# Designs tried in a protein design run: peptides against a protein of PDB entry 5KEZ. Part 198

Target 1, 320 residues: chain A of PDB entry 5KEZ
Amino acid sequence: NVAIYNPFRPWWERYQPVSYKLCTRSGNEDEFRNMVTRCNNVGVRIYVDAVINHMCGNAVSAGTSSTCGSYFNPGSRDFPAVPYSGWDFNDGKCKTGSGDIENYNDATQVRDCRLTGLLDLALEKDYVRSKIAEYMNHLIDIGVAGFRLDASKHMWPGDIKAILDKLHNLNSNWFPAGSKPFIYQEVIDLGGEPIKSSDYFGNGRVTEFKYGAKLGTVIRKWNGEKMSYLKNWGEGWGFVPSDRALVFVDNHDNQRGHGAGGASILTFWDARLYKMAVGFMLAHPYGFTRVMSSYRWPRQFQNGNDVNDWVGPPNNNGVI

## One batch from the design tools (peptide; made by RFdiffusion4, then SolubleMPNN)

Design b2_p22_8_s4 (from b2_p22_8, 11 letters changed)
Fold by OpenDDE base, seed 4:
Structure b2_p22_8_s4 (fold): chain B 320 residues (1-320), chain A 22 residues (1-22)
Amino acid sequence: as target 1 above (320 residues)
Amino acid sequence: PLDGYVYYPGGAGFRDQLVEKE
């Protein structure tokens, strides 16, 4: 991914890929392979956060300022390490003046335009699908168990399906022969927009952002909410079917007041309430649960926003 | 309404504008 130095190595640089090389702040491919092997050997499975909707931001300077040193040029849409060129992006498909998503009530914009300047891949192209599948298959062959698909809301479900259909079975050294990768898709659906979580059920599980948002409200006792109202928690609250839900109290985005959920989201900053929420989540049978492991950073609020929300995990001069 | 953001060089952009519905 792009190496960002202003601010200094923010967490979000990870979501601006310039290649599919397994070489990041976390380590190189050999180190990753070693970690996957060690984890699998003790029954801990690895799921990769796969960023396949886009490459880096269009405003990033061209050069070799990347975690693996690969050259890239956002201006010319040149990513030779893949390789991608101008033919592999949706610049000509997006019809907005800015090239970015301007109206989230327009599903075509949401999927065909740039997410806040991030160069949008033309996932309708078999070439692009194949390059992504090759990346994911390499990970599968290493021994990962599945994937979180980042920004799935911004990809057509059929394009995702086409990629998934190209994937190998899981590595038989650790998984039963014929096992398929576990897929869960990041889709923010709190209602009010044309794109629905149900659009993606055919590809795997989806994130249920209503879960953390509503649970936070209840635990905080906002709007007269009571714990007793959780009697029909899950589908009874309008959530997606349990077998399609990936549930969580918080994630890296909404810990910082971003992504989805607003102020109701509970985090480690509210330790007591957070423990209550996590405890409830783990005790309740609804959905596939995800527990957050995060870190503290020096928050500095200005006009209601944390100006240090970019701060990444503890590191040694950028290396994790 | 609820909002979401994505970060990129030069600032944070509005990612998602959501209205909670029950």
Scores: peptide ipSAE 0.032, ipTM 0.649, DockQ to the pose 0.041; fails the geometry check
Fold by OpenDDE base, seed 3:
Structure b2_p22_8_s4 (fold): chain B 320 residues (1-320), chain A 22 residues (1-22)
Amino acid sequence: as target 1 above (320 residues)
Amino acid sequence: PLDGYVYYPGGAGFRDQLVEKE
């Protein structure tokens, strides 16, 4: 991915890929392989956050400022380490003036235009699908158990399916023969937009962002909410079917206070309430649970916004 | 991962910005 130095190695640089090489601030491919092996050998499975909707930001400077040293040129859509070229992006398909998503009530913009300036891959192309599948299959062959598909809301479900149909079975050294990768898709659906979580049920589980948002309001006792109202928690609250839901109290985005769920989201900053929410989540049978492990950073609020919400995990000169 | 944010890449001497989308 792009190595960002201003600010110094933010967490979000990981979501601006320039190649599918497994060399990042976390380590190289050999180290990753070693970790996966060691984890699998003790029954801990690895699920990779797969960034496959896009490459890096359109305005990032060209060069070799990347975690693996690969050259890239966003301006010309040149990613030779893949390789991708200008023909592999949706620039011509997006009809907005900026090239970015401008209206989230327009499903075609949401899927065909750039998310926050991130170069949008043409996932309708078999070439692009194959390059992504090769990346994911390499990980599968290493021994990962599945994937979080980043920014799934911004990909057509059919394109996702086409990629998934190219995937190998899991590594039989650790998984039963014929096992399929576990897939959960990041889809932010709090209602009010045309794209629905149900659009993605056919590909695997989906994130249920209503879970953390609503649980936050209840635990905080906002709007007269009571814990007794959780009697029909799950589908009774309008959530997706339990067997399609991946649930969580917070994630890296909304932990910063700006993501889906807004101020209701509970985080480790509210330690007592957060423990209550996580405890409830783990005790309740609804959905597949995910527990967040994060870190403290020097928050500095200006006009209600944390100007340091970019701060990445504790690191040694950018390396963790 | 950046849904809900707007990314503003900075130039030399200027920090990149990650701002909540309106």
Scores: peptide ipSAE 0.018, ipTM 0.604, DockQ to the pose 0.036
Fold by OpenDDE base, seed 1:
Structure b2_p22_8_s4 (fold): chain B 320 residues (1-320), chain A 22 residues (1-22)
Amino acid sequence: as target 1 above (320 residues)
Amino acid sequence: PLDGYVYYPGGAGFRDQLVEKE
């Protein structure tokens, strides 16, 4: 991915790919392979946060400032390490003046325009689908069990399906023959927008962001909410079907800001309440549960916003 | 990434007008 130095190596640089090489601040391919093997050997499975909607930001400077030294040029849409070119992006499809999503009530913009400046891949093209599938299949062959598809809301469900149809079965060294990768899709659907979580049910599970938001209000006793109201927790609260839901109390995004649940989201910063929420989640049968493992950073609030929300995870083995 | 969250060199943050809220 792109190496960002101002601020110094923020967490979000990881979501700005310039290649599909397994060469990042998290480690190299050999180290990753080793981890996957060791985990699989003791029954711990690995899923990958796959960034396949986009490449790096449009405004990032061209050059070799990347975690694996690969050259890239956002201005010309040149990513030779893949390779991608100007033919592989939705620049001509997006009709907004900025090239970015400007109206989230326009599903076409949400899917065909750049998410906050991130170069939007033309997933309608078989070439692009194949390159992504090759990346994911490489991971499958290494031994991963599945994927979180980042920014799925910004991809057409049919394009996702086309990619998934190209995927290999899981590695038979650790999984039963014919096993398919576990897929869950990040779709932020709190209502009020045209794109719905249900649009993606055919591809796999979806993130249920209402879960953490509503649980937070209940645990915090906001708006007269009571624990007794959780008797019909799950579908009874208007959540997606249990067999389509991936549930969580917080994630790396909403623990840092006021989006996708806002102030209701419980995090490790609210230790006691957070433990209660996580405990409840793990005890309740609704959905597939995900537990967050994060880190502390030096929060500094200015005008209600943490100006240090960019701080990445600690790294003591060198900076790539 | 989160809707409305801005990723760019030199800074990051939320665009409230684009962020989904309850």
Scores: peptide ipSAE 0.032, ipTM 0.661, DockQ to the pose 0.041
Fold by OpenDDE base, seed 5:
Parts: C-alpha cells; structure tokens; sequence
Structure b2_p22_8_s4 (fold): chain B 320 residues (1-320), chain A 22 residues (1-22)
C-alpha cells in the first residue's frame, strides 16, 4: 500500500493498495505464511481484510513511496506491480463532476465513482476480476480461511460473485476437502439509502451495523431504551437474518467516534459499558460474533472531532 | 453518507459522525 507520511503512517494507508504483494508494515510474505501455518496448526483460522474495490487515492504522488517499494502512478492509473492501467478503472463510468461519489442515494455513483478519491476498479472486467481472484487465491493457497470484503457496498454484488466464483477451495492441509472460503462483506446499511444489505446475501454474510448502534443505545439507556427490550434481540429489532449477520460492538472506523452508529457505539474507552455489551453479544445466539482488539491513542478533540483519529497501531518509527 | 469516509488530497482521511436513520 501507499506509505503516507503526513500524517505519519496513518491506519488508513493500509486501505490504499498499490499492489497485491504481501509486503506491508506488518511483515513480508514469508512471515505471513509462517503466521498462518502456526495459527492453523492450533485451530486458529485467519480471515483477510481484502481491499478489492479500489487502489490508492487519485491525488497521491507517483513514485515508489509504498510499503513494498513498488512503483505506482495514480495520475495515469498505472499500477505495474499488478498490473493495472487506465483501462482497469471506472473513470469513464462515473458521471459526477468530481469523479467521486457525491450522492449516496444514487446507487450507480456509490458503485462506479471513487470513494473519496480512491481510484475505483472496474470490477465488471474479467481481467480485473481475475487479478483480484489471483490475489485471493494466493492467500487461500497459503491457508487463510476466508475474507472480509472491504467496501462491499461500493461493489456490484454480481461483480463480487464473479470474483468469488473464481476462488479455490480451502487448503486441504488444514480444511476438509471441498471447503469454501468464509465470506463476510462490509456493507453499511442503517436504512434510508438504496443499497441494502440484502443485496449481498447471495455472496456470504454481511456486517450488521445496526447491532452495535442499537446495543450501544440500550446499554447507555438513551432514548428510554431498556434492557428488557432485548427479549426479541436480532430479527425482532429489524436486523438481517441471523445466518447472514456478522455482529460486533465496534470496529476500527466507528470506535473513533465517527462512521456508522455515531456516538452510540461502545468502545474500550467506555470500559464498563463495553464489557457489558461484549458479554451480551457473546451470550446471545444472534449472528456470527466478532470481538475487537484495538489500542489506545492520544485523542485530541476539537469541535467534537478527534484530530488524532488517524493514529495507527503502536509502532516503532513506522514499523509495526 | 453512511460510509462517512473523507479523503483530502495531500492530507488525511477521516470518518464523519453518522446518525442512524432507522
């Protein structure tokens, strides 16, 4: 991915890929392979956060400032380490003046335009699908168990399916023969927009962001909410079917006081309430549960916003 | 927007606080 130095190596640089090389601040491919093997050998399965909707920001300077030193040129859409060129992006499809998503009530913009400047891959193209599938298959062959698909809302469900249909079965060294990768898709659906979580049920599970938001409201006793109302927790609260839901109290986005759920989201900053919420989640049968492991950073609020919400995991001069 | 992600060229990205619609 791109190496960003202003601010200094933010967490979100990880979501600006310039290649599919397994070479980041977290380590190289050999180290990753070693980790996957060791984890699998003790029954711990690895699910990769796969960034396949886009490459890096359109305004990032060209050069070799990336975690693996690969050259890239956002201006010309040149990513030779893949390789991608200008033919592999949705620039010509997006009809907005900026080239970015401007109206989230327009599903075509959401899928075909850039997410805040991130170069949007043309996932309708078989070439692009194949390059992504090759990346994911390499991971499958290493021994990962499945994937979180980042920014799934910004990809057409059919394009996702086309990629998934190209995937290998899981590595038989650790998984039963014929096993399929476990897929869960990040789709932020809090209602009121045309793109729905249900659009993606055919590809795998989806993130249920209403879960953390509503649970936070209840635990915080906001708006007269009571614990007794949780008697019909799950589908009774308008959530997606349990067998399609991946549930969580917080994630890396909304624990920073922003994103889906807003201020209702409980985090480690609210230790007691957070433990209550996580305990409830783990005790309740609804959905497939995900527990967050995060870190502290020096929060600095200005006008209700943490100006240091960019701070990434603990590191030694950029090395994790 | 529900994603709340903002990228500024030459600067930083951040997420906006969102209000639940349902």
Amino acid sequence: as target 1 above (320 residues)
Amino acid sequence: PLDGYVYYPGGAGFRDQLVEKE
Scores: peptide ipSAE 0.029, ipTM 0.654, DockQ to the pose 0.042

## One batch from the design tools (peptide; made by RFdiffusion4, then SolubleMPNN)

Design b2_p23_1_s1 (from b2_p23_1, 7 letters changed)
Fold by OpenDDE base, seed 2:
Structure b2_p23_1_s1 (fold): chain B 320 residues (1-320), chain A 23 residues (1-23)
Amino acid sequence: as target 1 above (320 residues)
Amino acid sequence: SSAYEDPSAETAARDGLYPKAKP
C-alpha cells in the first residue's frame, strides 16, 4: 500500500493498495506465512481484509512511497507491480463530473465511480478479476481461511461472484478437502438507499450495520428504547437472516465516527456500555459474531470532529 | 426460528468452509 507521511502513517493507508505484494508495516510475506502456520496449528484461523474494489487515491503522488517500494502513478493509473494500466479502471464508465460518487441513490455511481477518490477497478474485466483472484489464491494457498471483502457495496455482486468462482479450495494441510474460503462482505445498508445487503447474499455473509447502530440506541436508552425490546432481536428487528449476518458492536471506521451508525455506536470509549453490548452480542445466537480489538489514541476534537481520527495502532516510527 | 439457533452444518457448508458438516 501507499506509505503516507502526512499525517504520519495513518491507519487508512492500508486501504490504498498499489500492489498485491504481502509486504506491509506488519511484516513481509515470510513473516505472514509463519504467522498463518502458527495460528492454524493451534486452531486459530486467519481471515484477510481484502481490498479489491480499488487501488490508491487519485491524488496520491507518484513514486515509490509504498510499503514494499513498488512504483506507482495514480495520475496515469499505472501500477506496474500488478500490473494495472488505464485500461483497468472505471474512469470511462463513471459519468459524474468529479469522477467520484456524488449520489448514493444512484447504484451505478456507487459501483462505477470512485469511493472518495480511490481509483475504481474495472471488475467487469476478466484480466482484473484474474489479478485479484491470483492475489487471493496466493493467500489461500498460504493457509488463510477466508476474506472480508472491503467496500463490497461498491462492487457489482456479479463481479464479486466471478472472482470468487476463480478461487482455490482451502489448503488441505489444515482444512478438509474441498473446503472453500469463508466470505463476508462489507455492505453498509441502513435502509434508504437502492443497494441492499440482500444483493450480496449469493456471495457469502454480509456485515449487518443495523446491529451495532440499533444496539447502541437501546443501551444508551435513546428515544425511549428499552432492553426489553431486544426480545425479538435479530430478524425480528428487520436484520438480515442470521445465516447471512456478520455482526459487531463497532468497527475501525465507526469508532472514529465514520461510516454507518453515527453517534449511537458504542466503543471502548464508553467502557461500561460497551461491555454490556459486547456481552449481549456474545450471548445472543443471532449472526456470526466479531469482537473488536482496538487501541486508544490521543483524540482532539475541533468543531465536533476528532482531528486525530487518522491515528493508527501503536508503532515505533511507523513500524508495527 | 433460525434467528435463535446456533449455525447449522448446512449453514457452515453454504459458507464454504465445511463442505459437508461442521466439525
Scores: peptide ipSAE 0.006, ipTM 0.421, DockQ to the pose 0.017
Fold by OpenDDE base, seed 4:
Structure b2_p23_1_s1 (fold): chain B 320 residues (1-320), chain A 23 residues (1-23)
Amino acid sequence: as target 1 above (320 residues)
Amino acid sequence: SSAYEDPSAETAARDGLYPKAKP
């Protein structure tokens, strides 16, 4: 991915890929293989956060400022390490003036235009699908158990399916023969927009952002909400079917005040309430649970926003 | 029953989740 130095190596640089090489702040491919092997050997499975909707931001300077040193040129849509070119992006498909998503009530914009300037891959192309599948298959062959698909809301479900259909079975060294990768898709659906979580059920599980938002409200006792109201927690609260839900109290975005949930989201900053929420989540049978492991950073609020929301985990000169 | 069906929440756009890339 792009190496960003202003601010200094933010967490979100990881979500701006320039190649599918396994060289990041976390280590190189050999180190990754070693980690996956060691984890698998003790029954810990690895699920990769796969950034396949886009490459890096369109405004990033061309060069070799990347975690693996690969050259890239956002201006010309040139990512030779893949390789991608101008033919592999939705520049001509997006019809907005800015090239970015301007209206989230337009599903076509949401899927065909750039998310905050991130170069949007043309996932309709078999070439692009194949390159992504190759990347994911490489990970599968290493021994990962599945994937979180980042920004799934911004990809057509059919394109995702086409990629998934190209995936190998899981590595038989650790998984039963014929096992398929576990897939969960990041889709923010709190209602009111045309894209629905249900659009993605065919590909795997989806993130249920209503979960953390609503649970936060209840635990905080906002709006007269009571714990007793959780009697029909899950589908009874309008959430997706349990077998399609990945649930969580918070994630890396909304613990920083970004995305879905707003102020209702409970985080480690509110330790007591957070423990209550996480405890409830783990005890309740609804959905596949994800527990957040995060870190403290020096928050600095300006106008209600943390200007240090970019801060990544503890690192040594950018290396985690 | 004390069970409550919570109405749909306000729409939360994904816009702005990632900072716009800068040179």
Scores: peptide ipSAE 0.017, ipTM 0.486, DockQ to the pose 0.170
Fold by OpenDDE base, seed 3:
Structure b2_p23_1_s1 (fold): chain B 320 residues (1-320), chain A 23 residues (1-23)
Amino acid sequence: as target 1 above (320 residues)
Amino acid sequence: SSAYEDPSAETAARDGLYPKAKP
């Protein structure tokens, strides 16, 4: 991915890829392989956050400022480490003036235009699908158990399916023969927009962002909400079917107090209430659960916004 | 209780979470 030095190595640089090389601030491919092996050997499975909707931002300077030193040129859509070229992006499909998503009520914009300037990959192309599949298959062959698909809302479900259909079975050294990778898709659906979580059920599980948002409201006792209202928690609250849901109290995005769930989201900053929420989540049978492990950072609020929400995990000069 | 929340905050969040370029 792009190596960002101002601010210094923010967490979000990971979501601006320039190659599919397993060479990041967390380590190199050999170290990753070693970790996956060691984890699998003790029954701990690894799921990769796969950024496959886009490459880096269109305004990032060309050069070799990347975690593995790969050259890239956003201006010319040149990512030779893949390789991608100008033919592999949706620039010609997006009809907005800016080239970015301007209206989230337009499903076509949401999927064909750039997410906040991130160069949008043409996932309809078999070439692009194959490059992504090669990346994911390499990980599968290493021994990962599955994937979180980042920004799935911004990809056509059929394109995702086409990629998934190219994937190998899991490594039989650790998984039963014929096992398929576990797939869950990040789709933010709080209602009110044309793209629905149900559009993605055919590909795997989806993130249920209503879960953390509503649970936070209840535990905080906002709007007169009561714990007794949780008697029909899950589908009874309008959530996706349990067998399609991946649930969580918070994630790396919404723990920063804005976005999907906003201020209702409980985090480690709200220690007591957070423990209550996580405890409830783990005790309740609805959905597949994910527990967040985060870190403290020097929060600095200006006009209600944390200007340090970019701060990444504890690191040694940018290396984790 | 409402099953839905206002999705309008998502756009703002995405803008902040995925900067276009190095500052």
Scores: peptide ipSAE 0.017, ipTM 0.499, DockQ to the pose 0.176
Fold by OpenDDE base, seed 5:
Structure b2_p23_1_s1 (fold): chain B 320 residues (1-320), chain A 23 residues (1-23)
Amino acid sequence: as target 1 above (320 residues)
Amino acid sequence: SSAYEDPSAETAARDGLYPKAKP
């Protein structure tokens, strides 16, 4: 991914890829392979956060300022380490003046335009699908158990399916022969927009962002809400079917006030309430549960916003 | 008071996943 130095190595640089090389601030491919092997040998499975909707931001300077030293040029859409070129992006499809998503009520715009300047990959092309599949298959062959698909809302479900159809079975050294990777898709659906979580049910599970948002409101006792209202928690609250839901109290985005949920989201900063929410989630049968492991950072609020929300995990001068 | 309404009709919220995508 790109190496950003202003601010100094923010968490979000990881979501701006310039190649599919397994070479980051956390380590190299050999170290990753070693970790996956050791984890699998004791029954701990690895699921990769796969960034496949886009490459880096269009305004990032060209050069070799990346975690593995790979050259890239956002201006010319040149990513030779893949390789991608100008033919592999949706620039010509997006009809907005800025080239970015401007209206989330236009599904075509949400999927064909850039997410806040991130160069949008042309996932309709078999070439692009194949390059992504090669990346994911390399991880499968190393021994990962599945994937979180980042920014799935911004990809056409059919394009995702086409990529998934190219995937290998899981590594038979640790998984039964014929096992398929576990897939869950990040889709923010709070209602009121044309793109629905149900559009993605055919590809695997989906994130249910209503879960953390609504649970936070109840636990905080906002708007007169009570714990007794949780009697029909799950589908009764308009959530997706339990067998399609991936549920969580918070994630790395909404922990920082980004994305879905707003101020209702409970985090480790609210220790008592957070423990109540996590305890409830783990006790209740609805959905497949995900527990957050995060870190503290020096928060500094200005006008209600944390100006240090960019701070990444504990590191040694940029190296994790 | 024993049940909550379906929130599927709530106002849409814009994604804020990558607010710092541009340097």
Scores: peptide ipSAE 0.022, ipTM 0.524, DockQ to the pose 0.121

